# Ledger of designs, part 234: peptides against a protein of PDB entry 3S8F

Target 1, 157 residues: chain A of PDB entry 3S8F
Amino acid sequence: VLTLFVAVPSLMTAFTVAASLEFAGRLRGGRGLFGWIRALPWDNPAFVAPVLGLLGFIPGGAGGIVNASFTLDYVVHNTAWVPGHFHLQVASLVTLTAMGSLYWLLPNLTGKPISDAQRRLGLAVVWLWFLGMMIMAVGLHWAGLLNVPRRAYIAQV
Target 2, 166 residues: chain B of PDB entry 3S8F
Amino acid sequence: DEHKAHKAILAYEKGWLAFSLAMLFVFIALIAYTLATHTAGVIPAGKLERVDPTTVRQEGPWADPAQAVVQTGPNQYTVYVLAFAFGYQPNPIEVPQGAEIVFKITSPDVIHGFHVEGTNINVEVLPGEVSTVRYTFKRPGEYRIICNQYCGLGHQNMFGTIVVKE

## One batch from the design tools (peptide; made by RFdiffusion4, then SolubleMPNN)

Design b2_p23_7_s2 (from b2_p23_7, 13 letters changed)
Fold by OpenDDE base, seed 4:
Structure b2_p23_7_s2 (fold): chain B 157 residues (1-157), chain C 166 residues (1-166), chain A 23 residues (1-23)
Amino acid sequence: as target 1 above (157 residues)
Amino acid sequence: as target 2 above (166 residues)
Amino acid sequence: SLVELVYNASVAMLLAGLLVIAS
């Protein structure tokens, strides 16, 4: 039970980031309950990548709560569920954040802005990466619930 | 204006805090739902039980595979299982259909997994600790035991069998 | 099922994202 309290600071971090995004969106002219989302700079891969990472991190965080529950961990532990969780937390959030960071860092290091072609390519890359990761993560979680073991080359299903 | 920005962010944080709390309850509900729908048939139970991994093969209930299956009641059995590099003993494990089986599993060497296909039995086996799992096999046949915790070079070949007899 | 719900939610999220970038 105490382990589940780890979810509290995580959620606090999440809503802080979300609040910052809402503020930014509204500052950029977005109005209404959801209009601020569209107002965010979706044309910038340096922004899009980490945001997509955060989106993947949400279900991953939910899975983290599941994994932290001793009762539910009995079901999902050492199944394909676990790598599914990791791919959301690391291969999505961390990786996409790293990818996004490059789109900010490299122009600053070189003193040269990225070209429009590079920007568009970057957007394509991060969105496709996110899509692929979501498909794989859902599949892994699904397989885990179907009792596909982790660290085994064979499975019943 | 920095002050205005901070005030605005604070307002948004309050809203998102409320949302986060709501989501917390949603997650709890989902956990409860998952528990109710996906944990039937296995009752992980048992007290924290310790054993000396250096002597478990020599003395005690795990020492003789021929005596590993112990009838504790009319339709109740305790099975003392060793997970080791790289296999299980006894192998096969023979139990009757419909009986309540209490598996007591430990390891003499390293951490292993005990994953029984066709069931929701899935536990880690730690040297020095006894894992206890209760299960009733409703269907006769063979159930494969898979090690799902990396335990060395032979990990991928570490299998056992539970034979459920009619 | 919960699995189906997660899948559907994921698909919806992805589609929503695509709509955002397409608009």
Scores: peptide ipSAE 0.014, ipTM 0.735, DockQ to the pose 0.110
Fold by OpenDDE base, seed 3:
Structure b2_p23_7_s2 (fold): chain B 157 residues (1-157), chain C 166 residues (1-166), chain A 23 residues (1-23)
Amino acid sequence: as target 1 above (157 residues)
Amino acid sequence: as target 2 above (166 residues)
Amino acid sequence: SLVELVYNASVAMLLAGLLVIAS
C-alpha cells in the first residue's frame, strides 16, 4: 500500500525527536540503554507534558495508519474508534504540548518562576491528564472495535 | 564540543532509525492482525450509482415506501431505503430471516449514517449517491438503525428499525 | 494476541513513566 509509505517520513521525524531526548538525557548524566530516560527533567511539567503527548501520539499514529487503510477504515469508520483516535492526537499531543508550553511561557513572560507548589501541581495535572486520556482512548478504541457508533448516545453493547 | 555532539546525535539517530523501521513492520503486523480478525466486517465497494436527490422522493424506487421491498429472487430482496432528516423509510423495514438482502440507500437532503446494530452494516449515505450493502439476517428480531453522521438538530433522535421475520 | 501484547506494553510504559517520576 503506497499510502502507508507516508509513515516513513513521520517515523524519521519521530526518531530524530527521540534521538534528541536521548542526547539530552545523556548530557544530564544518564548512562546505559535506559539510564538516559531517568536523567531527563521529569520534575519539570513544561518538559513532561509534551513528552507525554508524544507518547500518546504513538498509538494515535498507528491508528492513523489504520484509518487511512481502505479496508480497515470500513471497520472503524464512524465508530467510537474515531473519537478515540482524536483524543490521542488532539487531546493528548496537542493539548499536552499547549499545557507544557504554558508552563514555560508564563514564567518567561512574567520573569517570575513558578513556585515549588505550582510545579508539583503542574506535574500532577499533566500526569493525571495523560492517564485519563489513555484510559479513555483505550475504552473508545475497544468500544469502536465492538461496533459502538460515534455521534450516538445509545449502543447495543 | 559541537562536533562531538553532532557525532553523538548521528549515532543515536542511527539506532533510532533502525527502531523506526522495526516499528513500521510492527504497524504492518497490527494491520494484518486486524484484517485477520475483522475480515467479516469488510464489505467491498459496489459500482458507483448516482441518483438525483431532488427527485428521488417523487419518482423511482425510493418514492413509495410501500414498494421499497422488492423480491428479486427466491430468497433475495432489494430494499430501497431513504435516509432523511430525521428518519428512515420505510420504517420499519420488514424482511424475512435467512434471505439475502441488498440495501440500496440514498438521501434526499444531507449526509446521514446507516448503522445497523448487531450487524456489520455501517455506511455513510450521501445525497446523489446510492450506497449498496448486502446482508443476510440469520436471527429474527428487531435491529435498530442508527444515524452516526451528524445531520442536524434532530440527529440524536434519528432511528429506524429492521424487523426480521421468521 | 498481538493486541493484548501491545496493550500490556503500553500499560508497562505508563507504569514505568510513573516510576521514573516517583524515583
Scores: peptide ipSAE 0.012, ipTM 0.741, DockQ to the pose 0.115; fails the geometry check
Fold by OpenDDE base, seed 1:
Structure b2_p23_7_s2 (fold): chain B 157 residues (1-157), chain C 166 residues (1-166), chain A 23 residues (1-23)
Amino acid sequence: as target 1 above (157 residues)
Amino acid sequence: as target 2 above (166 residues)
Amino acid sequence: SLVELVYNASVAMLLAGLLVIAS
């Protein structure tokens, strides 16, 4: 149980970032419970991508706590659950953050702003990536709970 | 104003930090509660037992597959299983329905998996260590053993069978 | 399953908490 204390820094970071997003949204004129969310720059793929990554990281983090519990890990270890966890953590947060960073970095390095078409395409890419990742992750977690083994091409279910 | 913004950010951070810590303890409590109330699906891990992987094939309870299934009491058996590249020994493993089976699993070579379809038996098998799993088969039939830990070129073909007899 | 229950409950609580603190 004490092993779960490793989650403290991650939770602190996650909620601090969330706080920063709320603050930024409110500074941009957002009001109320959800108004600050709408006020965030959702037209910028450099912003949208890492935020979507954070959203995927939430259930992934919860899963991490499960995986870190030796009693619960007995149920999910070496099942499809584990790849599901990875795809939320690495392929969601890390990858989307990298994608978002690219949308910021390239214009700055080249000195050329992205066109409106490129911006719209970028938004489509990151949203579709997020959607696909969530579908796959849910499927993998579900399969894992159904005792589908990891690293095997066959399953009873 | 930078100063005002800084103070505001700190206030938000403190609030969210407090929430994060509270949630951590809630999660721990939830796990503890759930485990306390739902113990039927939890198989306790045994104490660490060590063996010499270099001699386990030649001597000891794993050496002879014909003697791998040992009756230890009324309706109680111990099965000494080797997971190796690339299969299981004995194969098939024959056990009676309704008996309490203690699997003692080890490896003479590399790390393997021991996943039994239709059951909650799923353990990693480490050379030099003995994995102990206790299970009672309620239904007769064949149960496939799957290696779910990559162990080499033949990993995908590494299967075994448990035959549960009435 | 036990894991599913704990996971779902944890996620639900986390989401609920985030909504509350964001208000």
Scores: peptide ipSAE 0.013, ipTM 0.754, DockQ to the pose 0.551
Fold by OpenDDE base, seed 2:
Structure b2_p23_7_s2 (fold): chain B 157 residues (1-157), chain C 166 residues (1-166), chain A 23 residues (1-23)
Amino acid sequence: as target 1 above (157 residues)
Amino acid sequence: as target 2 above (166 residues)
Amino acid sequence: SLVELVYNASVAMLLAGLLVIAS
């Protein structure tokens, strides 16, 4: 009860963030059902990184519910599923949020704005990080469902 | 202007909250689907049993690996397994094909894993507790037991074998 | 158990519904 109870406020928080993004996008001139997404500052790694982190957190959050579910946890516990979940939650959300924060923080701390080259490099880094993380996470979840064990270097599957 | 902005944000929140609720249903449905379609199934377990990890090696059903496999009925066996740093006892575990096997697994030292490859047997083994797993091996052969809970420097090489005889 | 899962899910959904209504 407790875990699923907490899931509700977490979902509300997540979608409140989404609502804020919609508002921001519409303030930037985006219109329609999805036009606000395109209006968001996708050219800024400080924005893109945490947003990608949030996107990765969605399936990760669903996995969290699975991991906390009595019946399904028996299936996935101590399998490759678990590290797959971790990589979505920590290595995606937390890491990308940290990256995004850094792209904002460093220019402000140093008083020097990032160059266009640095900006583009930053975008490449966060997108490639996200892509790689999603590939690995999907693979780990899939392997976990196939009963590939966690913390073992070999498996018979 | 700030108040107007806050009011506008609030308007979008209602829609997203509704969407959130819908997604909650989707997630629950996906969980249910996964459970319903997964082929591994659930292994029945017994009630929680306690054991003294400090004496489990010296006395009791885990003390003698030669007596670890106990026939409890027609085509029914109980196997008393120790998971320890760094291996399993007995090793190998020999059981008949088609027999109902009840594994009683505990640890004398630290937490270990008991993951039998080729099966859905996958439990943690806690010192002081007895893990109970019921399984029937339908195919003869060797099934490797692996530790999927970090237990020390030798964790990666902690293996056992179940030999299922025809 | 599956029953517990369904129960927990139901509770969560009910709470979510109440929160939406209260919003």
Scores: peptide ipSAE 0.000, ipTM 0.697, DockQ to the pose 0.070

Design b2_p23_7_s3 (from b2_p23_7, 13 letters changed)
Fold by OpenDDE base, seed 4:
Structure b2_p23_7_s3 (fold): chain B 157 residues (1-157), chain C 166 residues (1-166), chain A 23 residues (1-23)
Amino acid sequence: as target 1 above (157 residues)
Amino acid sequence: as target 2 above (166 residues)
Amino acid sequence: SLVELVYNSSVAMLLAMLLSIAE
């Protein structure tokens, strides 16, 4: 119970970010239950990258609760499940947010906007990164459930 | 304008709270169901039990590997296992098929793992603490013990064997 | 409060998890 209390600030932050995205989308002309999503700037890698990171963070957060549960952690601890969780939390969210930040920061630091070619390439990179990370993360979680050990070069399966 | 924006965001937060909690519940429920259906047979019987890691090799139930397997009742055994750099004691661990085995595992040196292939036994072993896990081997044969906690340069070679006899 | 709601919901989810495992 006390351990789950640690999740409260992160959940509140997630809700605030989601609310901010919806508000932004609606300000950009999006209407209805889902129209605001389409109205978001999906043509900007500085926006897309961290949002994709957030999407990966949702199942990662769920996994965090599993890892923090005494009974469930007994099953998944020191298996491939744990690296799977890390790749969702660090290699997707943090990394994609960092990538997105660069797409904003670099133009501001240099005083030069990114070219259209660079923008398109950036979009391709972040989407491909997200896809690859999701595949790997799902694979690691699956392997973990199959009792593939962490920090071992051999596995039964 | 800012006040209106804050009110709008607050309203959206309430909606997203409900949605996010619902989705989280669904994900957790699915994971719990999956784990419940695939992890039967292991009972964590661990209580906070402490031991002196500096003397565990010299005195007590872990000191003599020849006496590590103790019959505690009909078809019930306790096995006192040491995980150390870089191996397990006793090795092999010999137990009967179908018997209820209580493993009591500790370390004299650093943190190790105790992962038994073909089973759901997977515990972390801390110096000064006793890890307790209960398991019944239904199939005879050899089960490899793997250290899944990095413990030094020889970590990758740290293996043990449980031999289950008919 | 929002914090209380999140906390209570988390507890509920934990209970649901435990019930799923115990079943």
Scores: peptide ipSAE 0.011, ipTM 0.731, DockQ to the pose 0.041
Fold by OpenDDE base, seed 2:
Structure b2_p23_7_s3 (fold): chain B 157 residues (1-157), chain C 166 residues (1-166), chain A 23 residues (1-23)
Amino acid sequence: as target 1 above (157 residues)
Amino acid sequence: as target 2 above (166 residues)
Amino acid sequence: SLVELVYNSSVAMLLAMLLSIAE
């Protein structure tokens, strides 16, 4: 019940954020159905990190609905599926948002802009983090569907 | 101009809402697929049954492991299982191949898991509550029961066995 | 309003999902 109550406001927020991103991209010169995406500031880790977090949150949110559904939860409960869901929600969205916040906060606190080398390194870190989280999350969800248990060091598939 | 910006944003939001509605059918299809492929063979009971965890070991259908397997009809059995720290009773559980088995599982102490490897049987077992699962074993052999809910220092070693006989 | 539309659409989607699970 609680998850479903959270799901409604979350969906509202998600579509609003998406609309805001499209508007921002178009203001930056993007045109067409997808051109606005390319126009977004993908060279800034403070932008890329939370956006990647949001992308990871989409399947994670869907998984949340699954986990809260009586019939579907019977399939996935206490399997590797659950850790997969958590890593999308916490280790992706929350963590990447925190990382992005740091890339904005540090320059403002120090009064010094980040160097180009630091910016490039930041982009690499954020993208690699996202990639690693997606690989792990997909693996955990897949293992969960194969009935690999949570909190067990051995499994028979 | 804030008014122009607001109108533009509204247009984009409407577009995204339309997209979300289009994706609804995809989500329904995915849910249907999951149900069709992963829920077959196990029928959980929807009725809540309660027992006293403090007396379940002394009296009632869970008290005697030798009487845990009860034939309720032609090719139908009920198995009364205790999940406890740290094991299962009876152990092993012996059932015939092809028979409809109703597992009645409860705990005398703390919350445990009841996960039967090689099957989709996977339930939590709460003290004071009876978990009911129906399943038919099509293949003979040994099926390991594992605890997938942390229940104490011996959690990782908490195993049982179901022996399916020809 | 747009807020109402978003809300109603979201609720409709969730209900549809729940109905599919209930089958």
Scores: peptide ipSAE 0.014, ipTM 0.694, DockQ to the pose 0.038
Fold by OpenDDE base, seed 5:
Structure b2_p23_7_s3 (fold): chain B 157 residues (1-157), chain C 166 residues (1-166), chain A 23 residues (1-23)
Amino acid sequence: as target 1 above (157 residues)
Amino acid sequence: as target 2 above (166 residues)
Amino acid sequence: SLVELVYNSSVAMLLAMLLSIAE
């Protein structure tokens, strides 16, 4: 019930954020249907991390709706699907948002800007984290659909 | 400048709202697709049935493991299963191949899981409630029962067996 | 308007989902 109450507002918010990103990208010189994406500050880990988190949240959010459906939940409940959903929501969106926040917060708190090397390292960390999280999430969802149980160390498949 | 910015924002918002609507239908379609591809052997939820967890071991159909398997008709059986810390009763559960089996599962202590490998039987077992699952085993052999709901220190070792006889 | 359409569609979907689980 709670999921249903928050799903629609969250979806609306997500696309509002996307609209803001498009506007920002176009202000930065992006043109065309997709050119605004390239114009966004992809060189800043404080930007990239939350955006990647949002991207991971899309399938996670869709999964939330699936989990909230009685008929579909019967298929996925207490399987590896559920941890897959959790890792998309918490370990990707929340964690990447936190990581991105730190890339902005720490320099501002200390008064010391990050070096170019630190910036590049930050980008690498964020992208690698996202990649690893997507691999794990896809694996867990796939395993869940194959009826691999949650909270068990063994499985038939 | 503010007017120009506002107009631009509105234009982009309209586009994304249209996209949002499209995505709404995509999500519905994905749900429908998932349902359509995972409907084989769906076990419908039964009516809510209550039992006293404090007396279920002493009296009633769950009290005697030797009488847990009850033939209710031609090629039809009811199996009264207890999930407890940390195992299942009866164990093993012996049923014939091709028979319609109605599992009536409850717990005398805490919440457990009842996940039968090789099947779509996967239910939570709550003290005070009876979970009803209907299934027909088409293949003979042994099917492992796994507890997939954390129930304490022995959770990871909580297994049972269903033996399907030819 | 498009905004109204999106809003109404969202509300309708939410209502349908709520009704589907309220059986």
Scores: peptide ipSAE 0.006, ipTM 0.708, DockQ to the pose 0.032
Fold by OpenDDE base, seed 3:
Structure b2_p23_7_s3 (fold): chain B 157 residues (1-157), chain C 166 residues (1-166), chain A 23 residues (1-23)
Amino acid sequence: as target 1 above (157 residues)
Amino acid sequence: as target 2 above (166 residues)
Amino acid sequence: SLVELVYNSSVAMLLAMLLSIAE
């Protein structure tokens, strides 16, 4: 029970991040319920990457709560569900944030802005990465619910 | 403009309140769905039982694989299983169809997994602890035991078999 | 305040989850 209290600061953080995004979008001219989303700088891979990471982190975080639940963990423990969770948390959020950081850091360190071609390539990379991770994560979670074991090359289903 | 700022803040608060409530219902629904569809057959954890991993091979109910299957009632059996690097004993485990089987599983060496295909049996086996799993096989046939916890170089080849006889 | 709302909402969600799991 006490373990689940970790969700409180996590949710607070999630809400504050989302609020920051909304504020930023509205500052950029976005209006209405969803207009602020469109106003965000989706043409910048340094922005898109961590945001996609955050989106992947939402179901991953929910999975974290499941994994932390004693009764629910019995169902998913040591199944393909667990690596599915990892790929959302580490291979999506952390990795995409690192990628995004790189797209910001390198131009600033070198003093050379990225070319338009590099920008477009960066966008392609992060979107394809996110798409691939989501497909794989969904597959792993699904397989986990079907009792496919992790750390095994053989499964009945 | 302070008035505009105040209105904006109120709008944000209302929005996030609505969002939080929506997420509340989503999470409850997801949990309810998961419980209803996947947790109906959760095997209760037994009492914490300890065993000395250094002597479990020499003495006690795990020492002789030939004596591992013990009938405890007319349709009840206890099976003392060792998970070790890299296999299970006894292997195969032979049990009758329809009988209530209590698996008592421990390890003499490192942590292993005990995952039985076609069942919801999936436990970690810790040296010094006895994992207790109760299950009734309704269908005859062979059920593969898979180690799903990394236990060394031979982990990927660590398999066992449960043979359920009619 | 927004902070209080976020906190209270988070706590409420946590409690709801606990209640649902405890069934």
Scores: peptide ipSAE 0.014, ipTM 0.742, DockQ to the pose 0.039

